# Designs tried in a protein design run: peptides against a protein of PDB entry 5IXI. Part 22

Target 1, 141 residues: chain A of PDB entry 5IXI
Amino acid sequence: TPLLDASSLEYLFAQGQYDLVKCLAPIRDPKTEQDGHDIENECLGMAVLAISHYAMMKKMQLPELPKDISYKRYIPETLNKSIRQRNLLTRMRINNVFKDFLKEFNNKTICDSSVSTHDLKVKYLATLETLTKHYGAEIFE

## One batch from the design tools (peptide; made by RFdiffusion4, then SolubleMPNN)

Design b1_p11_7_s1 (from b1_p11_7, 6 letters changed)
Fold by OpenDDE base, seed 4:
Structure b1_p11_7_s1 (fold): chain B 141 residues (1-141), chain A 11 residues (1-11)
Amino acid sequence: as target 1 above (141 residues)
Amino acid sequence: MPIPKVLQSFK
């Protein structure tokens, strides 16, 4: 857990989302093809966290979110472009998998009120540090 | 696909 006050954590979380999506904090280079898949998978997880945080802040439940909610705005733009270039079946699979991740996380973690927005921010930033090349070293090291 | 590690970390 970073040694940050609430306002600093809020700022870093917002900035971290921006940095990830805009590739200002670029994703680390995959060591293998499987590592690349793992990185993409974690990016989808990051999107789930971001959306869940948004929903909690807005006091919205998953069914209240737009039916077309997607990972697209919450993953690195480079990854989004890459996915858009893949075939239809692959894109459909990714969409379905993401929706399953979101639904499962909501049902098993968010709905039972065991997790706060604070917890989401901490996990998001911690994961961001592991996914990107050099982000957050001054905070987590 | 497997559940992302970050999501599993909340269990």
Scores: peptide ipSAE 0.695, ipTM 0.958, DockQ to the pose 0.765
Fold by OpenDDE base, seed 5:
Structure b1_p11_7_s1 (fold): chain B 141 residues (1-141), chain A 11 residues (1-11)
Amino acid sequence: as target 1 above (141 residues)
Amino acid sequence: MPIPKVLQSFK
């Protein structure tokens, strides 16, 4: 795996977020129904990474973030549309689960300063490769 | 729901 300088990594991270959300890097086809749920769950995880990175870059703590912070801007648009079509209870569950993911990650991983913004970018891009059909080959080969 | 694998992957 090639080493990237800070500026290159910052660019690739931003581009990767854009590609995921805009479906320019489409998520892979699920192998099973459970795999579909796993893909969706990892997308929520990607949203947690993106939000955490944003907060760290802005030197903001979790309580300073909007109370209604959501995954909606940080997941594939196709997935967002799918979720909006689900019943109210399902949508509420997803919202609550996401908030729990974000809270737990920040409380147990970010707050103790064990992870840097650099680490978040690397993990984001690596995960993006696993979630999408062809993305990341040029970066990690 | 289980914690996403990417979040579990951190130290």
Scores: peptide ipSAE 0.693, ipTM 0.958, DockQ to the pose 0.756
Fold by OpenDDE base, seed 3:
Structure b1_p11_7_s1 (fold): chain B 141 residues (1-141), chain A 11 residues (1-11)
Amino acid sequence: as target 1 above (141 residues)
Amino acid sequence: MPIPKVLQSFK
């Protein structure tokens, strides 16, 4: 991958979040049912990265984040709509799984390692490329 | 559910 300066990376990260959520960079078609589950799971991971980056930039810890923090505004709108159509028990399960992902990542990775906001942006963009159809091909291909 | 790959990549 080409070297990106701090300002360029900040711009690409912000734009990448917007493109994923607004489906300007649409997620790829699943090859199997399991692949579909993997894509959704990685989208939840992307939400964790986005929220963790926000918290780090604002010098906030997880307990300082809103109590009702959710993946909903950090995943593709199409996926969010799909999840909203699922039954209550399924939605509750997804909510609990996400909260566990967020808590575990912030407690045992952000707090216990030297992970920086730079690292989060790089991983976010690299994963975005794998989740979407053609996004970032010029950068990561 | 298993931890997403992107989150595992930081361990």
Scores: peptide ipSAE 0.695, ipTM 0.958, DockQ to the pose 0.816
Fold by OpenDDE base, seed 2:
Structure b1_p11_7_s1 (fold): chain B 141 residues (1-141), chain A 11 residues (1-11)
Amino acid sequence: as target 1 above (141 residues)
Amino acid sequence: MPIPKVLQSFK
């Protein structure tokens, strides 16, 4: 597989985020109920990556992000709609868990491991391939 | 909920 230059990677990362959120790269069908939960969980992880990348690009610390920062803009719209239909306790749990994921990742991984925006983009795109039905073949072949 | 695999994949 050919190596991606920086400009190509930036483009693919931006496009990949758009494709995931807009369901142009639809998430794969779950094989089991647990697989469905795993897919949703990984989508939350993708949101953490996207937000972390944004913060790093803007040279912002996590506390400097808007108080209403959420996964909503960074997960598939279909999943977001599904979550909105769930009961209050479930939504609260998801919100809290996501915030914990974001804090933990930024504090322990980004700050302590010198993770770059490049690393985030690569992991995002690689994970996108595993989460979606057909996406990523042209990138990683 | 467990930590997403993608987040755990970072060393």
Scores: peptide ipSAE 0.693, ipTM 0.958, DockQ to the pose 0.860

Design b1_p11_7_s2 (from b1_p11_7, 7 letters changed)
Fold by OpenDDE base, seed 3:
Structure b1_p11_7_s2 (fold): chain B 141 residues (1-141), chain A 11 residues (1-11)
Amino acid sequence: as target 1 above (141 residues)
Amino acid sequence: EPIPKILQSFK
């Protein structure tokens, strides 16, 4: 597969975010209970990446983002609905876990400026392949 | 919780 130019990568990244959230690229069926937890965990990671990319594109730092920033707009709608149905303590735990992921990623990786928006796009799309049923074949064939 | 693989893949 030929290397994507910047314009093509920008388009695929934007479309990939939309497809993941709107479940146009549905997440794969979990093989085990642990696999299901892994899928949810990676979805939270995808949300961290999407938010970080947004901040970098806008030349903003995380403290400049709304304090109520959440994973809810950046994960599959089906998963979001599932989480909303869980008990309060579980939802609180997920919120805290996500905030920890976002904070640590920002402090360690984003703040040292070792990664570019290009790097985030590539990693997002590559991970999208592992999470979804057939989207990877469409992107990398 | 363990850090997602996608985030671990960065330096």
Scores: peptide ipSAE 0.700, ipTM 0.958, DockQ to the pose 0.767
Fold by OpenDDE base, seed 5:
Structure b1_p11_7_s2 (fold): chain B 141 residues (1-141), chain A 11 residues (1-11)
Amino acid sequence: as target 1 above (141 residues)
Amino acid sequence: EPIPKILQSFK
């Protein structure tokens, strides 16, 4: 696999986000019910990365982000629609879980470690490859 | 709820 320059990585990261959200790169079929839950969980993680990257690029701290920051714009639209159809308790739990993920990651990892936007993009794209059916396979060959 | 693997992959 060739080393990606900064411009290429930035492009691929942006395109990857778009493809994931718009389901142009659909998430893989779950192997089991638990696998389905894991996929959704990773999608929430992808949202955390996307938001963290945004904040870092804008030189913003987590407390400066809107208190109602949500995963909704950063996960597959199909998953977002699915979540909206779930009962109130489930939706509240998902919201709280996501906020915990975001807070923990930014407070413990972003702030306490030398994580760069470059690192976030690499991990995002690598995870995208594992979550989707065929997206980005050529990049990691 | 377990932390997503993608987030765990960082230090």
Scores: peptide ipSAE 0.701, ipTM 0.958, DockQ to the pose 0.833
Fold by OpenDDE base, seed 4:
Structure b1_p11_7_s2 (fold): chain B 141 residues (1-141), chain A 11 residues (1-11)
Amino acid sequence: as target 1 above (141 residues)
Amino acid sequence: EPIPKILQSFK
């Protein structure tokens, strides 16, 4: 397949986020309990990437983002509903883990590396293929 | 908690 131009990549990235969150591209069925945890963890990573991309596009630093920034709007709605049903300690743990992921990625990758929004989009879409059942099959053929 | 692979994939 030919390389995507910038406009096409931007479109696919936006559409991919929408499809993931709205479950139009549903996450794959876990093969094991550990696989389920891996999928959830990668979804949190996807949220970090989406937020980082947003911040870069808006030329904002993490401290400039709302303190209540959360993964909730950037993960599959089904997963979000599942997490909300878990006990308080679990939800607190997940929230803290996410905050750590976001902070770590910002400090070591966004700030200390020459990473572009283009790089984020490519990795997001590539990971989306691995997380979802049938997404991007025609694109990656 | 292990760092997500997607985040680790960046150098």
Scores: peptide ipSAE 0.699, ipTM 0.958, DockQ to the pose 0.804
Fold by OpenDDE base, seed 2:
Structure b1_p11_7_s2 (fold): chain B 141 residues (1-141), chain A 11 residues (1-11)
Amino acid sequence: as target 1 above (141 residues)
Amino acid sequence: EPIPKILQSFK
């Protein structure tokens, strides 16, 4: 598989985010209930990466981001709909867990300046391939 | 909740 240049990677990353959120690249069917939970958890991780990438591109720090920052715009719409239908306690838990993921990742990884936006794109796309049914095969074959 | 694998991959 040939290496992607910066412009191609930027395009694929943007398209990958769009495809995931809009379910053009639908998440894979869970093999078990636990697998389903793992998929949802990784989707939250994908949201953290997307937000972190955004912040880095805008040269903003996490505290400077809107207080209402959420995973909602960065996960599959089907999953977002599912979460919104869950009870209040569950939704609160998910919100808190996500915020913790974002904060920890920012403090331990992003602020260290050892990770670039390039690294985030690569990891995002690679994970996207594992989370979705058939997406990304031609990129990483 | 365990930390997502994608985030752990940066450690």
Scores: peptide ipSAE 0.700, ipTM 0.959, DockQ to the pose 0.769

Design b1_p11_7_s3 (from b1_p11_7, 6 letters changed)
Fold by OpenDDE base, seed 3:
Structure b1_p11_7_s3 (fold): chain B 141 residues (1-141), chain A 11 residues (1-11)
Amino acid sequence: as target 1 above (141 residues)
Amino acid sequence: MPIPKVLQSFR
C-alpha cells in the first residue's frame, strides 16, 4: 500500500470521523458479549483520539478544553443512543471511565510530545478499520 | 475498565 500524502491523510481522517459518528461506516456486529464491551471501549478510545487531535491542532492543553467535554459527539450515533438508554449509574460509570482515559492519555502520551497529529490520524484510521464492517480495505491492503 | 487497545498502542 502506497504511503498517503499529508493532504490525502487529512481528508481521510476528517471523513473517517464523520463516517464513524454518522454510522456511514457501521460498527461490526459483536461476536460475544465481551466482544461487544471491547467494541464500546475502543469507541471511547476513538473519542479520546479525536479530542486529542483537535486540542493539538488548536495548540490547546487539556485544562483549556470545556469542562463538560464528552464522548457523545465522537462515537457512533447508534452507540450513543444505546448508552443514553442505560441506567444513571451505568452512564455515570462510562462518563468517569472516559474522563480517566482522556486525562491519562493527554498527561502521558500527548504532554511528552512523542506523538504527532499525523500519528493520531494513522492510528484512528487503522482502528476504524477494525471496528467497522468493511471500511478501509482499499487504504490498508 | 481496561485502557482501550488503540490508546495502549502509543507506548
Scores: peptide ipSAE 0.703, ipTM 0.960, DockQ to the pose 0.769
Fold by OpenDDE base, seed 5:
Structure b1_p11_7_s3 (fold): chain B 141 residues (1-141), chain A 11 residues (1-11)
Amino acid sequence: as target 1 above (141 residues)
Amino acid sequence: MPIPKVLQSFR
């Protein structure tokens, strides 16, 4: 992977978020049903990264975030629509699981390991490459 | 559900 300056990385991170959410960089086709679940799970992880990055940039602590913070603005719109069509128990489970992911990541990984916004952007972009069909190939070749 | 891989990937 090439070395990116701070400005370039910031731009790519912002563009990557937009492309993922707006499905301009569509997520890859699942190989199996379990792979589909894994893809959705990683999308929730991407939402955690995006929210964590936002909080860090704004110098906010996790308790300062809205109590109803959600993945909905940070995952592919197609996936968001799909989740909304699922039954109530499933949606509640996803919401609770996501909140657990966010809490655990920020309370343990962010705080204990001193992860930087730089690290978040790098991991976000690298994961985009794995989740989407062809996005980022020119960056990581 | 298991922790997403991307979240696990941090050292």
Scores: peptide ipSAE 0.704, ipTM 0.959, DockQ to the pose 0.831
Fold by OpenDDE base, seed 4:
Structure b1_p11_7_s3 (fold): chain B 141 residues (1-141), chain A 11 residues (1-11)
Amino acid sequence: as target 1 above (141 residues)
Amino acid sequence: MPIPKVLQSFR
């Protein structure tokens, strides 16, 4: 459809990343403590998608990315602030888990399954709908 | 931690 053509999708993907990080599309309120953990986990997944997309667009492999690559710039600022307030061991765990997610996704999905940048954008936008309060209503109607 | 659902959704 015209709404989902390549140019529109590229625009929506860029805008969606901005809206998520800047909290213009705020993440939904957790229904339970576990739901809160699920939301956080999916945000880390979104960061993996964003970084993987960036790497693919720049024709870079994981070893070529900065060793200090982090989720920090790719998750909601409110969540980033929350994580920074947690204890050292927790922050280390989150960082390690994220790096494992990124490595696993790139090795087994990006490389082995021939996933395209188009696929990443579609999944990113679809997930935004589930994570945020009111995002995408006009797009997915 | 479990793998995020969005990452698992790729086939």
Scores: peptide ipSAE 0.704, ipTM 0.959, DockQ to the pose 0.813
Fold by OpenDDE base, seed 2:
Structure b1_p11_7_s3 (fold): chain B 141 residues (1-141), chain A 11 residues (1-11)
Amino acid sequence: as target 1 above (141 residues)
Amino acid sequence: MPIPKVLQSFR
């Protein structure tokens, strides 16, 4: 697996986010119902990474982010549509869980300053490969 | 819901 320079990694990270959200790199078909839930959960994790990266790049702390920060812009559009069709209680639960994920990740990981934007990009792209059908082969082979 | 694996991978 060839090493990526900073500029290439930045490009691939941006493109990867776009591909995931726009479903150009569609998420893989679940093998089971539980696998489907796992995929959705990891997508929420991907949203946390993307938002955390954004905040870090802007040198913003979590409390400084908009109060309406959400996973909606950072997950596959198909998944977002699916979630919006679920009942209110489920949507509230997902929103609350996501906020907790974001808060805990930033408090325990980002604020420690031990994790860089580079690390976030690498983890994002690596996870993207596992979540999607065929994406990332040329990057991580 | 459990913490996503990708987030846990940083620990």
Scores: peptide ipSAE 0.707, ipTM 0.960, DockQ to the pose 0.752

Design b1_p11_7_s4 (from b1_p11_7, 6 letters changed)
Fold by OpenDDE base, seed 2:
Structure b1_p11_7_s4 (fold): chain B 141 residues (1-141), chain A 11 residues (1-11)
Amino acid sequence: as target 1 above (141 residues)
Amino acid sequence: EPIPKVLQSFK
């Protein structure tokens, strides 16, 4: 597979985010209940990557982001709808878990400065391939 | 809650 130039990677990353959120690249069917939970967990991870990339591109530190920063705009709309239908305790737990993921990733990985926006894009796209039904095959083929 | 695999993939 040919290496992607910077502009192509930037485009594919943006398109991949859009495809995931808009369900143009739908999440794969879970094999088990636990697999379904794992898929949702990885989607939260994808949101962390997207937000971290945004912050880095804007030269912003995590504490400088809006206090209401959330996964909602960075996960599949179908999953977001599902979460919104869950009870308050579950939603609170998910919110807290996500914030912990974001904070920990920022403190341990982003602030190291060894990770670039390029690295985030590559990992994001690679994970899309694992999370979705058919996406990514052409990119990494 | 376990850390997502994609996040753990970073050193």
Scores: peptide ipSAE 0.711, ipTM 0.959, DockQ to the pose 0.760
Fold by OpenDDE base, seed 4:
Structure b1_p11_7_s4 (fold): chain B 141 residues (1-141), chain A 11 residues (1-11)
Amino acid sequence: as target 1 above (141 residues)
Amino acid sequence: EPIPKVLQSFK
């Protein structure tokens, strides 16, 4: 595939986020229960990437983001609805796990400036391909 | 909980 210019990459990244959240690019069917957990875990990772990218673009540090920053608006709506139906302890665990992911990624990857917004976009799109059923097939061909 | 693979992929 030809190299994407910056404008194309920005467009694809924005569209990819929209497609994932709105389930226009639906997540793949889990092959096993563990696979389902892996998919959810990667979706939380995608949320971390999206939030980190947002913060970097706005030149904000993670502590400057709202305290109630959440994965909810950055994961597939179907998954969000599923999580909301789970018991309180499970939801609390997921919230804490996500916060830990975000904090660790910020401390170990973002804060040392070893990663650019470009890197985040590339990783996001590459992961999106693995998570969804048919997304990006033509792009990665 | 294991760190998501996508987050681990950064060096």
Scores: peptide ipSAE 0.710, ipTM 0.959, DockQ to the pose 0.712
Fold by OpenDDE base, seed 3:
Structure b1_p11_7_s4 (fold): chain B 141 residues (1-141), chain A 11 residues (1-11)
Amino acid sequence: as target 1 above (141 residues)
Amino acid sequence: EPIPKVLQSFK
């Protein structure tokens, strides 16, 4: 794979976020029920990365972000629609799980390590490849 | 729930 300069990486990251959310890069079909759960879990992780990147770019801490920050705007629209159709208790669980992921990542990784916005972009795009049907081939061929 | 793999990759 060719080395990406900073401007190219910035563009690909922005486009990757858009493609994931808008399902222009659709998530892969789950092979099993557990695989489907894993895909959803990684999508929540992608939301954490996206929010963390935003906070870092704006030089903000998590407490400075809106208290109602959610995964909803940062996951595939198809998945968001699916989650919204689930019962209240399930949705509450997912909300709590996401909040825990975000909090833990912020406390133990963003605050306590030398992770940069560059690192977040690379991990986001690499994970995007594992989650989607054909997007990875376009980026890393 | 287990931590997503992408988040674990930073540890």
Scores: peptide ipSAE 0.712, ipTM 0.960, DockQ to the pose 0.805
Fold by OpenDDE base, seed 5:
Formats: structure tokens, sequence, C-alpha cells
Structure b1_p11_7_s4 (fold): chain B 141 residues (1-141), chain A 11 residues (1-11)
């Protein structure tokens, strides 16, 4: 596993976000129904990381973010389209679950654990490898 | 709903 300098890590993080959202790095096929649900859940987690990183870079606190902040632009477009087609109750549940994830992560982990933007980028890229079919393997070999 | 693994992976 090669060490990445700050500039390289920043580039890879940005590229990884783009590849995930644009489905250039497609999500892996679920092994089971539960696995599919887990994949979607991790995608919401990735959105939390991306938003948290953005907030940190802009020196913003969670309450300063728009109250209608959403996962929509931070998850794979295919997943976003799928969610849009689900019933109202399901979509409401997903929205609430995501907001809970974001709130808890920022209030507890970000604020209480001295997590850095560097840490977020590393975890994002590592998770990206697990979520996608073959993306990023060379980064960690 | 369980917390995503990636979020749990911190500290």
Amino acid sequence: as target 1 above (141 residues)
Amino acid sequence: EPIPKVLQSFK
C-alpha cells in the first residue's frame, strides 16, 4: 500500500466522488436482498462523509448547512433514480434516516473525536473499493 | 436502521 501525499489524496478523493456519483465506478451486484440494502446504506454513509468533508473544508458547522441538505447529489445516480421511484413512506424514511446519520456523525464523531479531512478521504476511498466492482484496487495493493 | 459501517469505522 503506497503512501499518498496530500495532493494525491485530494485528487483521488475528488475523482472517487465523481466516479461513484456518475456510476463510472458502478456499485457491485448485491449478493442478497439484505446485501442490497446494506449497499444502499453504505452509500448514504458515503454521502455523510462527503458532506462532512465539505463542511470541514468550508469551516462550517452542521447547523450552518441548509436544513434541506440531501444525499441525492452524493450517491450513485442509479440509486438516486431508484429511490425517487419508491413510495412516499419509503422516501420519507430514507430522508429521515440519512438526516439522523448525518446529525449523529457530525455531533459525535466529528465534534468529539478530532476527525480530520484526511481521515474522511481515506475512509471514503477505502469504502469506495468495497462498494464498487473493481475500482481503486491499485490504491491499496 | 443500523449505522453504516463506514461511519462506524471511525474511532
Scores: peptide ipSAE 0.712, ipTM 0.959, DockQ to the pose 0.836

Design b1_p11_8_s1 (from b1_p11_8, 8 letters changed)
Fold by OpenDDE base, seed 5:
Structure b1_p11_8_s1 (fold): chain B 141 residues (1-141), chain A 11 residues (1-11)
Amino acid sequence: as target 1 above (141 residues)
Amino acid sequence: SFKEKLFSQFK
């Protein structure tokens, strides 16, 4: 359980997003190809959390978000560049996976549960700790 | 899966 107050949590959440995207907190090295796929899915999950938090803060429903909403600005820049180099079918698949992920998260969690922006920040930082090589070891007990 | 882990925390 995190021991951070609201203001500290808000700060760390913002900083964590910046560090992930800018690769200041680099993602862990994959041990296998499957692990690499899992890491990419975790990154897409981080984008889902960040976008959901944004939507909640702005009091916006998912259908009200721009139709061109994308994971691109919410994942590590290195991963974004890697995805851009993949073939069209692969990129289409990733886009579909992300959109389905976002919809599923919204329907089964945001709409159906009493999830707060506080909860999203905690989950984001907790996932960031396990996703990256050396981040936030002392933030959570 | 990661999705399941992500969703289960909020339920």
Scores: peptide ipSAE 0.243, ipTM 0.814, DockQ to the pose 0.621
Fold by OpenDDE base, seed 2:
Structure b1_p11_8_s1 (fold): chain B 141 residues (1-141), chain A 11 residues (1-11)
Amino acid sequence: as target 1 above (141 residues)
Amino acid sequence: SFKEKLFSQFK
């Protein structure tokens, strides 16, 4: 596909985040229970990308982010509702997995200064295309 | 894993 200009990429990134959270771009159906868990992890990864992008735009380091930073605003609302219905231990595990994921990503990529906001947008949209059922046809075909 | 895939493309 052709390279997207900066303004188009910015628009698509913002719209993609909105579409994912609002389930306008629905995530793919799990084929198995394990696939469902993988999809959940991919959604958490999307949150990591989005938050990392935000942090870089604000020129903030991970320790400077609010301690209550969460995946909740960055994952599909349906998944968020599902997680809220799970038991306390499961929710604690998910929180820990996410926090560790975000920290690891920040330490290994963002802090290296080798990853740009442009790179994060591209990765976000590319992952969105594979994570969702039909999204991105006009962008990636 | 997804994490590995996520990191690999930024190396």
Scores: peptide ipSAE 0.247, ipTM 0.814, DockQ to the pose 0.448
Fold by OpenDDE base, seed 4:
Structure b1_p11_8_s1 (fold): chain B 141 residues (1-141), chain A 11 residues (1-11)
Amino acid sequence: as target 1 above (141 residues)
Amino acid sequence: SFKEKLFSQFK
């Protein structure tokens, strides 16, 4: 595991978020249908990490965030467009699961303070390695 | 469940 100083970690975390959303670091191609579902779940998880990190940095609790906060700004734009094209029930399911995940995760981060912003950045970058095609090689070689 | 699958990826 590479050792990164605080400034390097902050830079990589910010750059990683941008690259993921803008598809500059494209997500890996699914090898199976289940792999495709796993990839989408990881993307939603990345949104949870990013939002939780934001909330912690701003010293905000979830109720203080916009009520319409969503994964949409924190996942690859291509995936966002794909989800928007799915039927209402599917989109409702995704939204509900995401919000439940975000709520529960924030209980462990903002409320309990068991997870630090540092931990979130590390987890984000580590997940980015497995989620994307080439970003891992760039970060961890 | 779908929720559990999502959580398990980040534990």
Scores: peptide ipSAE 0.177, ipTM 0.798, DockQ to the pose 0.380
Fold by OpenDDE base, seed 3:
Structure b1_p11_8_s1 (fold): chain B 141 residues (1-141), chain A 11 residues (1-11)
Amino acid sequence: as target 1 above (141 residues)
Amino acid sequence: SFKEKLFSQFK
């Protein structure tokens, strides 16, 4: 785990979210079809982490989140554009997969208070480092 | 899987 003070970690977490969505930290190129699928799942996971962190900071439970909560604001813009171009059934599946993922993560980690906001920030940045091409290598080496 | 890796860190 990185040795960062609370203020530095908060800054890096906020900046990392911005960099991922705006593609300033571009995601890695897929090596295979399966790798491409894994990358998309990792992006959905990043959305789960970000939303869970938001909910925890606001002291709200999952049912209190907006009904239209979605991954769209929390994934790379390029991936969001790609998903929007897919057929209706595929988009429906992705929506369902994400919602199930969010619920499962919330039930197993957030609701039982086994995870802190600090843990989520660290995991987000660590995943960002492996998901993107060259981002954050200096932080976790 | 990614999900497994994600959950395992918080057990």
Scores: peptide ipSAE 0.247, ipTM 0.813, DockQ to the pose 0.424

